# Peptides against a protein of PDB entry 6RGO, part 289

Target 1, 392 residues: chain A of PDB entry 6RGO
Amino acid sequence: MALKLLGFNQDATCFSVISSNKGVTIYNCDPFGKCFELEKSTSNDEELDFLVEMLFSTSLIAVVDKTIGASKRKKLKIVNTKRKATICELTFPHEIMDVIMNRKIICVVLKSDQIFVYDISCMKLLRTIDVRGEKLKSTSKFRNSEAVGDIGVRVSLSTDNNSILCYSSYSKSDKENAPLNDIVVFDALKCIQINVLPAVHQSNIVCIACSPDGMLMATASEKGTIIRVFKTIDTENDEPILVNEFRRGSRPSRISEMKFNHDNTLLACVGESDTIHIFALPVTTTEADANEDDTLQQSSHSLSSSINGLQYISKGLANRFGKIIVSKIPTQSQQRHVAYIKIPENAKYRIGFPKDTTNTIHICGEDGNYLVYSIPRNEVGPCTLVKSNTFD

## One batch from the design tools (peptide; made by RFdiffusion4, then SolubleMPNN)

Design b2_p24_3_s3 (from b2_p24_3, 12 letters changed)
Fold by OpenDDE base, seed 3:
Structure b2_p24_3_s3 (fold): chain B 392 residues (1-392), chain A 24 residues (1-24)
Amino acid sequence: as target 1 above (392 residues)
Amino acid sequence: DKKKLEEEAEEIEKKLEELKKKKE
């Protein structure tokens, strides 16, 4: 049976799948089992497509029926899973491409490259972001969104209440085919643009992850060879916004998903490759907690010495050509993974980090495997399988 | 944590149902 993975919820306590026979199924991770099933509305052998975004492990889900021929691709439903009832329905002018949420905000991405930001508590529209409208009125040639099926606005939302939204935007290049290689950082609650990171990659950004606290973001381009990690906010101390650059591999491969763990110490990535990569992030010690626990200091000192190779390109050139954020980090400073998981070739996997266990990763595959891995702390190597379950 | 999230979701649900009834 063709399974399509929708992914984990924000805390990796549940995941959702599309089954060709049943429709949408939500599984609980611990104890493992079915929590909810959305039955097919149609008996047709049509390939089912859905968006499902969960509000953590609650009974609230956002659902979009994206099935081909369905007149529902413009409709967002808020559903109570316990009552099997539609609480709210919203209709959009264009097809819904993505839906993300936290406790405060729902963001709806449209095929028109618009982002609709809602207060979840009242479904009040807070902002419409027009990612195309920031381009000069003259180049209003709508990219025929049909021909480039896989390039659109990418979004990620912090899982906290600060509700930091990161999205890909078009570069200000006068070229009709300007890449989606800028990042905008947006406070979704205040509806204020916090930052703009120009040209973070040479090609379109295809994957974005925001940290749970919204302080970090990770980006990958179509090449998927390099992952960059940025601070979302400019720090007063002239510190580089680019904090990490990771090498996933030498061969181009699409990254489909990235996630930070709960404490921002790990970044995982998955995609078309046979390998999930896990990278260690330097712990940003906020100066405040420097007092008590002497024992963890030994490992941090060795990594800090290698970061000094970030050549400060002096402030002087920044004024005429937009902030060159991406100085060529010397290839020698590109960190590799600290841990990995081998997955079957051509199986799509999704990843999640549970809140309570910072060194544990949840993964699920279109092969029907739900797997829990332990991440090694003191060695570079494979993750250890802790639990396995199957689903249909 | 989980219980507080369920209570927050029930409050959201209640507000959304009240808004639905005002639009009908």
Scores: peptide ipSAE 0.420, ipTM 0.900, DockQ to the pose 0.849
Fold by OpenDDE base, seed 1:
Formats: structure tokens, sequence, C-alpha cells
Structure b2_p24_3_s3 (fold): chain B 392 residues (1-392), chain A 24 residues (1-24)
């Protein structure tokens, strides 16, 4: 049977899949098992397509049926999984492309490049963000609505109550074909724009991850070779702070998903490549604990040679991309520990970080594998498989 | 944490059901 992965929930306690014969199935991670099944409404051999966003491990889900007809693709249903009942339905003017939520906010992304921000508690519209309209205020030319292909507005929402929304926006270029290479940081509760990161990549942004606390954001372009990590709120001299730049690989490969762990120490990425990459982030020691002079003389073993190549790229990029201030990564913390997981080629995988175990990653594949890995500390190497389960 | 999330989800559900009944 063909499986299509929908992904993990916010805390990686559940994941959702589309099964061609059954419809949508939600699995619990621990104990492993089916917790919900949405039966297929149609007897037809049509390829099933759904959006499902879970409210953590609760009985509430947002569902969009994309399988049939332009009308269904515009409907968002809030469903109680225990009662198998639709609580409310919203209809949008355009096809729904993405749905994200936390405990306070639900965001709906439309094919029109609009983001509808709702208070989840009452489904009150707080804001309509018109990413095209924002461009039109800066550039008089309508982009023809035929954005050819899979290039649309990308979004990520913090899982906390601060509800920091990061979204891709069009650059201020006089070119009709301006790329979606700007990032806007938005307070979804207050409905205020906090920050704008201009031209964070040369091409369209295809993947965004916000940290659980909303303090960090990771971005990747269509090339998927470089991942950039920025501060979301903090600026230096009114300019965006680049915290990290990671190289996933030398070959172009699409990144489909990125996730931070719950303490902002790790960033994972997955996509079309045979490898999940896990990058170590510098621990931002809050200045408060700087008084313990713990002179841990950790032995300077010789991995210094490969890292010098990345510093040279950063100086050349600063001159090309404007005043992106690379915060001086302390020269001592340059040991970017990278872990990896090998996955089957052409198998789509999704990733999630559990809240309680910061060095554990959950992954699931369209091959029907649910896998739990331990992430090595203080070394570059493969992750260790801890648990394995199968699903249909 | 989980119990508090379930209680918040039940409160959300109740409010949404009340809003549905006001639109019918």
Amino acid sequence: as target 1 above (392 residues)
Amino acid sequence: DKKKLEEEAEEIEKKLEELKKKKE
C-alpha cells in the first residue's frame, strides 16, 4: 500500500499518515499504536491527499481534504478524534496549502500567498497577512498568479504560547519574478511584525523551522546545500543576527523538513537525500552562569582543518547579502558536532523531537518504519537505533 | 502538562460548539 507521511505533532508524541485504503491514521509513539483513524469518504481509487495538524496529543485535529474537487481544498474542519465529530468548519476563498497550530493560534496558508491567523479558542480571525499585497505596496507590478510549480509561502510557528510566526516573503526587487527569499518574524498573538530578514538566500525559501520558544529560526532554499540559523527577535545595530551556517552537502537536494529540539541545542533536517543531518547549535550561555570559571581543558583534538573552509565563505557572503551580522561564533565553540541517520534512498521521512529527551529523535518513513534514535554527544558520528516499530 | 493540554482542548471544544450553535 502507498503511505504518505503527514508528520509529527508539536512534541513528537504522535504522527499522522495517509494510507491509500484506510484514509488518515494517527499513531501514538509511546506506547506505540493506532490512536485514531479517519475512514476514506470515497470508494474511488483516487489518490488521497490531506492536511492534518494535531493539537499536541489531544483529541483535537485540523483536517483539510485535498483529494477531491476545488471546494473541499478550501475547507478546514476541526475534528474531535474521540467523538469522530466535526466541531467547526471554515471555508477559504482559495486552496489551503498549509495549516499550523499551537495552544493559542492556528495559521492557514492559502495558494493566494495569504496567511489567515486565528485565535483557536474562538476561531476569531486576528489577522490576514497578504504576502503579495505587501510586495505590491513596494513594487507596482502584479506577479502573474501563475507561480509555476511548488513555490509558495512557507511558514513555521513556535510551539510555545508566545506564538512567534516566521514566514517567507518576496524580496524588494523591481523584477516581476522576485524570489520568496525574505523572512518576516511576526507576533501572532499581538499581530505585530517583529523583524524582517532580507534576502536570507539567493533563491526561494522552501523550508523554515522556528524553535519551540520562538527565539531561533532555520531556513533552507531550493538548493538545500546551506542551512542558516538566525535569531528571530534580537537584532544587532538593527540588522539580523546570523547564529549559524550549516552545510548539509555539496550536491543540491531539497530539504522537506527541519526541527529544533526543545532546548535549542540541536537542529535536524530531512529531505530527498539518503541522510538525516543533525547539527549542534552553540549553547547560548545566558550571562548569568558566566561566573563559574570551570576551566574544562577539553583536549584540542585535531578536527580543526575542515572547519576553516566555512569561515572563508562567511566573510564573502557578508559583503554580498548586505549587513547580515554574523555574531562572532566564539572560536573555541567551532567544533560543530554533526550526527547523522542513514535512510533508504527515495523514502520520504519526517522528524520530531520529544520534549523530555533532548538527545533523542523520532523519525517515520513512507516505508512503514517508526524509529527512535539516540544522538551522540560531543562526537561526530551515526545515531544509535534505540527502538523500532512498523505501521501500515 | 498532558492533563492541562487535555483540559485546554476540552475548553476550546466547548467554546467552538457554543459558537456553532449561535450560527445555526
Scores: peptide ipSAE 0.411, ipTM 0.896, DockQ to the pose 0.839
Fold by OpenDDE base, seed 5:
Structure b2_p24_3_s3 (fold): chain B 392 residues (1-392), chain A 24 residues (1-24)
Amino acid sequence: as target 1 above (392 residues)
Amino acid sequence: DKKKLEEEAEEIEKKLEELKKKKE
């Protein structure tokens, strides 16, 4: 049976899959088991394709039927899983490419490179973001979606109530073939642009992850060899703050998903490679206001705190085409993974971090495996398998 | 946390159903 993974919910308490025989199934992670099934709307032997975005472990889901030939590819349904009832339906002018949500908002990404931002509580449209902008509307013949592969606007949303939306945008270069290599940081509640990170990679951004609190963002390009982590809100001298640059590998490989853990100490990535990589983020010690008071004299052990100096993205050399490219951190300063998980070759996996256990990762595969791993804290090495379940 | 989120989801659902009935 062909399984297609949809992914974990925001807190990794549930995951969703498409079963070729049943339609959409939602599994609970603990205790492991089916919690919801959405029956096929069509009797045809067509390959099922869906978008399903869950509101955590609640009865609310957003569903898009993306099945080929389905007139429903432009329809978003809000469904109560307990009642099996559609409570809201929205129709869009273009095919829905992605749907993301938190407790406050739903973002809908269209094939037209538009992002529709809704207040979830009333399904009121707060903003339409046109990622191509007004200038590109005149020259953008619809890129025949066949020839320019799976390159579209990528989005990530903070899982908290701050509702920080990060999305890929076209570089301001007047070239008809501008890459999607800029990142915009957007306050989805206030409907304001907070920040713009220009040319964060040389090629199109294919994966974005926002931290749960919205303070960090990870990006990967089509090459998938380097992952960059930025601050979302803070700027120094009007320049983006690069917190980390991670090396996944030397060989190009597409990254399909990245996730931060709930305390922003870990970043995981998965994709077409046989390995899930987990990177440690430096704990930004917020200098708590050490109140000045207590005089105790004791000895000057100079713990040389290696201030991993916030490497300012020095103004990237304007290439011969006037594009400021983010300066590559020297290969010697690129951090490697601290932990890894080996996965079957050619199996698509999804990842999720549970809220209560910051050193645990949930993974699920199109091979029908749901796996829970423990992440080593103090040692570089493989993750330890803690629990395994199978699903059909 | 979970219970509060379920209550928030039920309130969202109720508001969406009321809005649906006003559009019909």
Scores: peptide ipSAE 0.422, ipTM 0.903, DockQ to the pose 0.839
Fold by OpenDDE base, seed 2:
Structure b2_p24_3_s3 (fold): chain B 392 residues (1-392), chain A 24 residues (1-24)
Amino acid sequence: as target 1 above (392 residues)
Amino acid sequence: DKKKLEEEAEEIEKKLEELKKKKE
């Protein structure tokens, strides 16, 4: 059967798939098994296409049926999985491209480059963000959006209650072909823009990940060779703080998904390559708990691997034109993966980090494999397979 | 955590059902 992966929920306790014969199925990760199935509404041999966003492991899901006709592609349904009932239905002026949620907020991304921000508790529209309208104010030219393939606004939302929304925006370039290479950081609860990271890549941003707490953001371009990690809220002299620059590979390859673990110590990426890459982030020791007393001599042999070369070249070349050029971290200071997983080249995979085990990663494939890996702590190497399950 | 999330989801559901009934 053809499987299409929808992905993991926010805490990697469940994942959703489209089965060509059954419709949407949600699996629980532990204990492994089917927890919900949405049967096909139609017996037609039409290729099923759905968006499904889960509210963690609750009975609430957001569903968009993209299979049949332009009208259904504009409808968001909130469904109770236990009752198999539609609780709420929203209709949008344009096709829904993405849906993301947390405990407080639902964001709906439209083909019009609009982001609709809702309070989940009442489905009240809090804000419409018009990424094209912002571009028009800056560049006075509409781009004919129809011709340029899979390039649209990308979004990521923090899984916490702070509800930090990161989205791609158009650069202020007067060129008709201005890339989606700016990032806006938005407080979705307060409906305020917090930060703008200009020109974080040379080409369009195709993947964004926000950390669970909303303090970090990872970005990748169409080239997918470099991943950049920024602070979302904090700035240095009104300039964006680049925390890390990671090299996924030398060859261009699309990154489809990135995720932080729950303590912001790891960033994983997956895409069209045969390899899931896992990168280590520096532990931001908040200096706060320098409380004196507890003498516990845990001889943490700091493997002082000489990562001397993180010169914070925070010297943004403020070029005379107010363009914050993200200082090119010298190619020599680009960090590589600390761990990896080999996957079948022809299978799309999705990734998730469980909340309770920061050194464990969940992955699932369109090949019908659900796999749990342990991430090595003390060495650079392959992840170890801990658990395997199959689904259809 | 999980139980609190389920309770929050049930409260959301109840509010959404009440809003649906007010629009019908």
Scores: peptide ipSAE 0.377, ipTM 0.889, DockQ to the pose 0.833

Design b2_p24_3_s4 (from b2_p24_3, 12 letters changed)
Fold by OpenDDE base, seed 4:
Structure b2_p24_3_s4 (fold): chain B 392 residues (1-392), chain A 24 residues (1-24)
Amino acid sequence: as target 1 above (392 residues)
Amino acid sequence: SKKKLEEEAEKIIEKLEKLEKEKK
């Protein structure tokens, strides 16, 4: 049967799939098994398409039925999975492209490049973000391409209560075809823009990940060769701080998903390639105030491989056009993966990091495999398969 | 904790269910 992956929840305790015959199924990761099913409303052999966003492993989900007609594609259902009942329904002016949530906020991304930010506790609209702004509303040649590859606004939300929203934005260019290569950092609770990272890639951003705490973001363009990691809030001399630049590969390949682990020490990426790449991040010691006494010398022998993370303070070479091109980290300082997982080339995979085990990654494939891997910390190499399950 | 998240989600659900009844 054709499976379509909807992905993991925020803490990788559950994942969602579309089964052509059954509809939406939510699996629990441990113990492995079905925890919820949303039955197909129609007996028709129509290809099912859904968005499902879970509030962690709770009974609260957001569902968009994208299968049948333009009306359903504009409807967000908030569902109680224990009761199998719709609590409330919101209708949008345009097709819903993405839905993300945390404990405070739900964001709805529309095909119009609008982001609707809601307080989840009452479904009150807090903000409508218009990524195109007023000038580009008229050029809504909505690419009617049902192509899974369409260039749209990408979003990621911190899983914490700070609710840092990172989204791709159009670069300030009078060109009708301005790339979605800027990042905006937005406080979704306060509804304020915190930061803008201009021209983080040369081409459209197709993947973004926010760290669980909202302090880091990872970005990848349609080339998918370079992943950049930035601080979200902090700036240096009013310029964006580039923390890392990772090389996924030399060949272009789309990255479909990126995830940070819960301690911001790892970044994983997956996409159209046969390889999930895992990168090590420098431990950002938050200089929390060195207040008082307790000398618990937990000698964590972190093998500080002296990644001389040359803080390339990207002195943004404001090129002649005042665009801060994030100075290309010299190709020599581009870090490679520290670990990898080989996956079937023809199967889409999704990734998630469990909260309790920072050296473990969960993956699931449209091939019906749910796999748990251990990530090597002391050496560069393959991840070790720890657990496997199958789903249909 | 998982339990605390479930309790928070149930409170959200109850509040949303109440608000939806008050609209009708």
Scores: peptide ipSAE 0.569, ipTM 0.943, DockQ to the pose 0.830
Fold by OpenDDE base, seed 1:
Structure b2_p24_3_s4 (fold): chain B 392 residues (1-392), chain A 24 residues (1-24)
Amino acid sequence: as target 1 above (392 residues)
Amino acid sequence: SKKKLEEEAEKIIEKLEKLEKEKK
């Protein structure tokens, strides 16, 4: 039976799948089991396609049926899962590409490169962001949408009440084919642009993650070899702050999803590769707690050789991509612990971080596996499998 | 807490159901 993964909710307490025979199924992670099922509306053997966004583990979901007909792909249903009933329906001028939600807002991304921002409590439109219209105001050149293929606007939203929205935007280059390699940081509640990070990659951005608190974002391009982590709000001399640069691998591979854990100490990534990577982030000690003499015994193990390569990349980026100030990562915090999980080749996986256990990751696969891993602390190595379940 | 999120979602649902009835 073909499974298609929709992903985890905001706190990794539930995940959603499309089953070819049943439609949409939502699973609870603990205790493991089915918590909701949405039957397919059609008897046809058509490939099912849905967007499902949950409000955490609650009975409120947003659903888009993308399976059939251009009209259905433009409809967002707000559903009460306890009653199995549609509360309200919104119709958009263009196909819905993505839907993201927190406790305050819903963002709807269209194939037109428009982002519609709604107050969830009344479904009132707060803002329409026109990513193409913003480019046109800057470059006076119209880009036909059809030539972009699978490259659309990417979005990520903080899971907190601050509702920090990060989205990909077009570079200000006079080229008709300007890449989607800028990031805009937007306060979705106040409807104010907070920050713009120009040319964060050389090619189109295909994956964005916002931290739960909205203070960090991670970006990956079509190459998927380098992940960059930036501060969202803070700037140094009006320039974007690059906190981290991670190398996932030497070979190009598409990253499909990235997530921060709830305390911003870990960043996980998954995609077309046989490996989920988990990167350690430097703990930003606020200057106040620097008085406790925590003698972190430098276990002097010889990871010294890989560090020299990062200093050379930083100088080269600063000269070509503008003043991306690499905050001086203290030389002591340069032990970037990396954990990994091996997954089956060609199996699509999704990732989630539970709120209550910052050193645990939830993963689920189109192979029907739901897996819970413990992440090693202070060492580079494999994650340990703690729990496994199967689903259909 | 989970309970506080459920109560918030129920209030959102009730408000949306009310607003949809007022449009008809």
Scores: peptide ipSAE 0.569, ipTM 0.943, DockQ to the pose 0.841
Fold by OpenDDE base, seed 2:
Structure b2_p24_3_s4 (fold): chain B 392 residues (1-392), chain A 24 residues (1-24)
Amino acid sequence: as target 1 above (392 residues)
Amino acid sequence: SKKKLEEEAEKIIEKLEKLEKEKK
């Protein structure tokens, strides 16, 4: 049967798949098993396409039927999985491209480059962000640049209550085909723009990940060779703070998903390549409580690996035109993966980090494999397979 | 906790179901 992966929920306790014969199935990770099935509404041999976003492991899901020919591609259903009932339905002016949620917010991304921000508790519209309209206000001339092909607005939302929304926006270039290479950081609760990161890549951004706490953001372009990690809120002299620049590879390859672990120590990426890459982030020591005396001598052998050479080349070349060019970290200072997983080249995989175990990663494939890997702590190398399950 | 999230989700569901009944 053809499987299509929808992905893991926010804490990697469940994942969703489309089965051509059954419709949507949600699996629980531990204990492994089916926890919900949404039957296909049509007997037709049409290729099923869905968006399913879960509120963690709860009975609350958002569902969009994206099946071709379905008049439902503009409809968001909020479903109670315990009752197998639609609670409410929202209709949008354009096709729904993506849906993301946390405990406070649902964001709906439309094909029109609009982001609708809702309070989940009442489905009240808090904000409409018009990414295209913002471009038109900045570039008075260019009405008609349709995004060519599969290039649309990308979004990521923090899984905490702070509800930090990161989205790709069009650069303020006088070019008709301005790339989606800016990032906006938005407080989805307060409905305020917090930060703007201009020109974070040379080409369109195709993947964004926000950290669970919303303090970090990772970005990748169409090339997928370089991943950049920024602070979301903090700035230095009104300039974006680049925390890390990672090299996934030398060859171009699309990154489909990135995720931080729950303590912001790891960033994983997956895509069209045969390899899931896991990168280590520097532990941000919050300088906070230097005070209290508690003598617990836990000899954390800080492997002072001699990565002392991260000169923060915070020398943004402020070109005369006020464009913050993200200083290219010299290729020599680009960090590589610390861990990896080999996957079949032709199988799409999704990734998730469980909350309770910061050194494990959950992965699932369109090949019907659900796999749990242990991430090496003190060495650069392959992850170790801990558990495996199959699904249909 | 998982239980606290389930209880929060049930409250959201109940509120949404109520609001949907009030629109009809």
Scores: peptide ipSAE 0.565, ipTM 0.943, DockQ to the pose 0.836
Fold by OpenDDE base, seed 3:
Structure b2_p24_3_s4 (fold): chain B 392 residues (1-392), chain A 24 residues (1-24)
Amino acid sequence: as target 1 above (392 residues)
Amino acid sequence: SKKKLEEEAEKIIEKLEKLEKEKK
């Protein structure tokens, strides 16, 4: 049977799949088993496509039927899984491309490069973000949405209540085909733009991950060779906004998903390659919690890699001298993975980090495997398989 | 906790179900 993975929820306690025969199935990770099923409405052998976004492991889900020929690709359904009932339905002017949520916010991304931000508690529209609107004032040519394949606005939302939204935006270059290589950081609750990171890659951004707390963001371009990690907020201390640069590989390969673990110590990436890569992040000691006496002698072998800090010159001077020198971090300072998982080359996988076990990763494949791996702590190497289950 | 999340989601569901009844 053809399986299509929708992915894990925010805390990796559940994952969603499309089965060609059944429709949408949601699995619980522990104990492993089916927790919800949405039957297909049609007997047709049409390739099913859905968006399903869960509010953690709760009975609240958002569903979009994206099946080709379906008149429903513009409709967002909010569903109570316990009652198997649609609570409310929203209709959009354009096809829905993505849906993300946390406890406070739902964001709906449209094919028009619009982001609709809703208060989940009442489905009130808080903001419409028009990612094209800044560019349309200069050039009347709508990108014909047909010619630009998989390249659209990418979004990521913090899983906490701060509701930090990161999205890709068009560069201000007068070129008709400006890349989606800027990042906007947005407070989705207050509806305020916090930051703009210009030209974070040379090509379109195809993958974004926000940390659970919204303090970090990871980005990857179409090349997928380099992952960059940024602070979302400008720090007062002239610290570089670019905190890490990781090398996934030398060969171009699409990254489909990235995730931080719940304590911001690990970043995982998956895509079209035979390898899931896990990178270690430096522990940002926030000075505040240093008072509790837990003398865990973690031998911080501070590999004082002299990060010759790329001083990203603060926003004030960038307006006059149009060469934003994205000084390439020297290739010698590019960190490699600390851990990896080998996966079948032709199987799409999704990743999730459970909240309670920071050194554990959940993965699921279109091959019907749900796998739990332990991440090595003290050595660079393969992850160890701890648990396996199969699904259909 | 998982229980606190379920209780929060149930309150959201109840509020949304109420608002949808008030529109009809």
Scores: peptide ipSAE 0.564, ipTM 0.942, DockQ to the pose 0.840

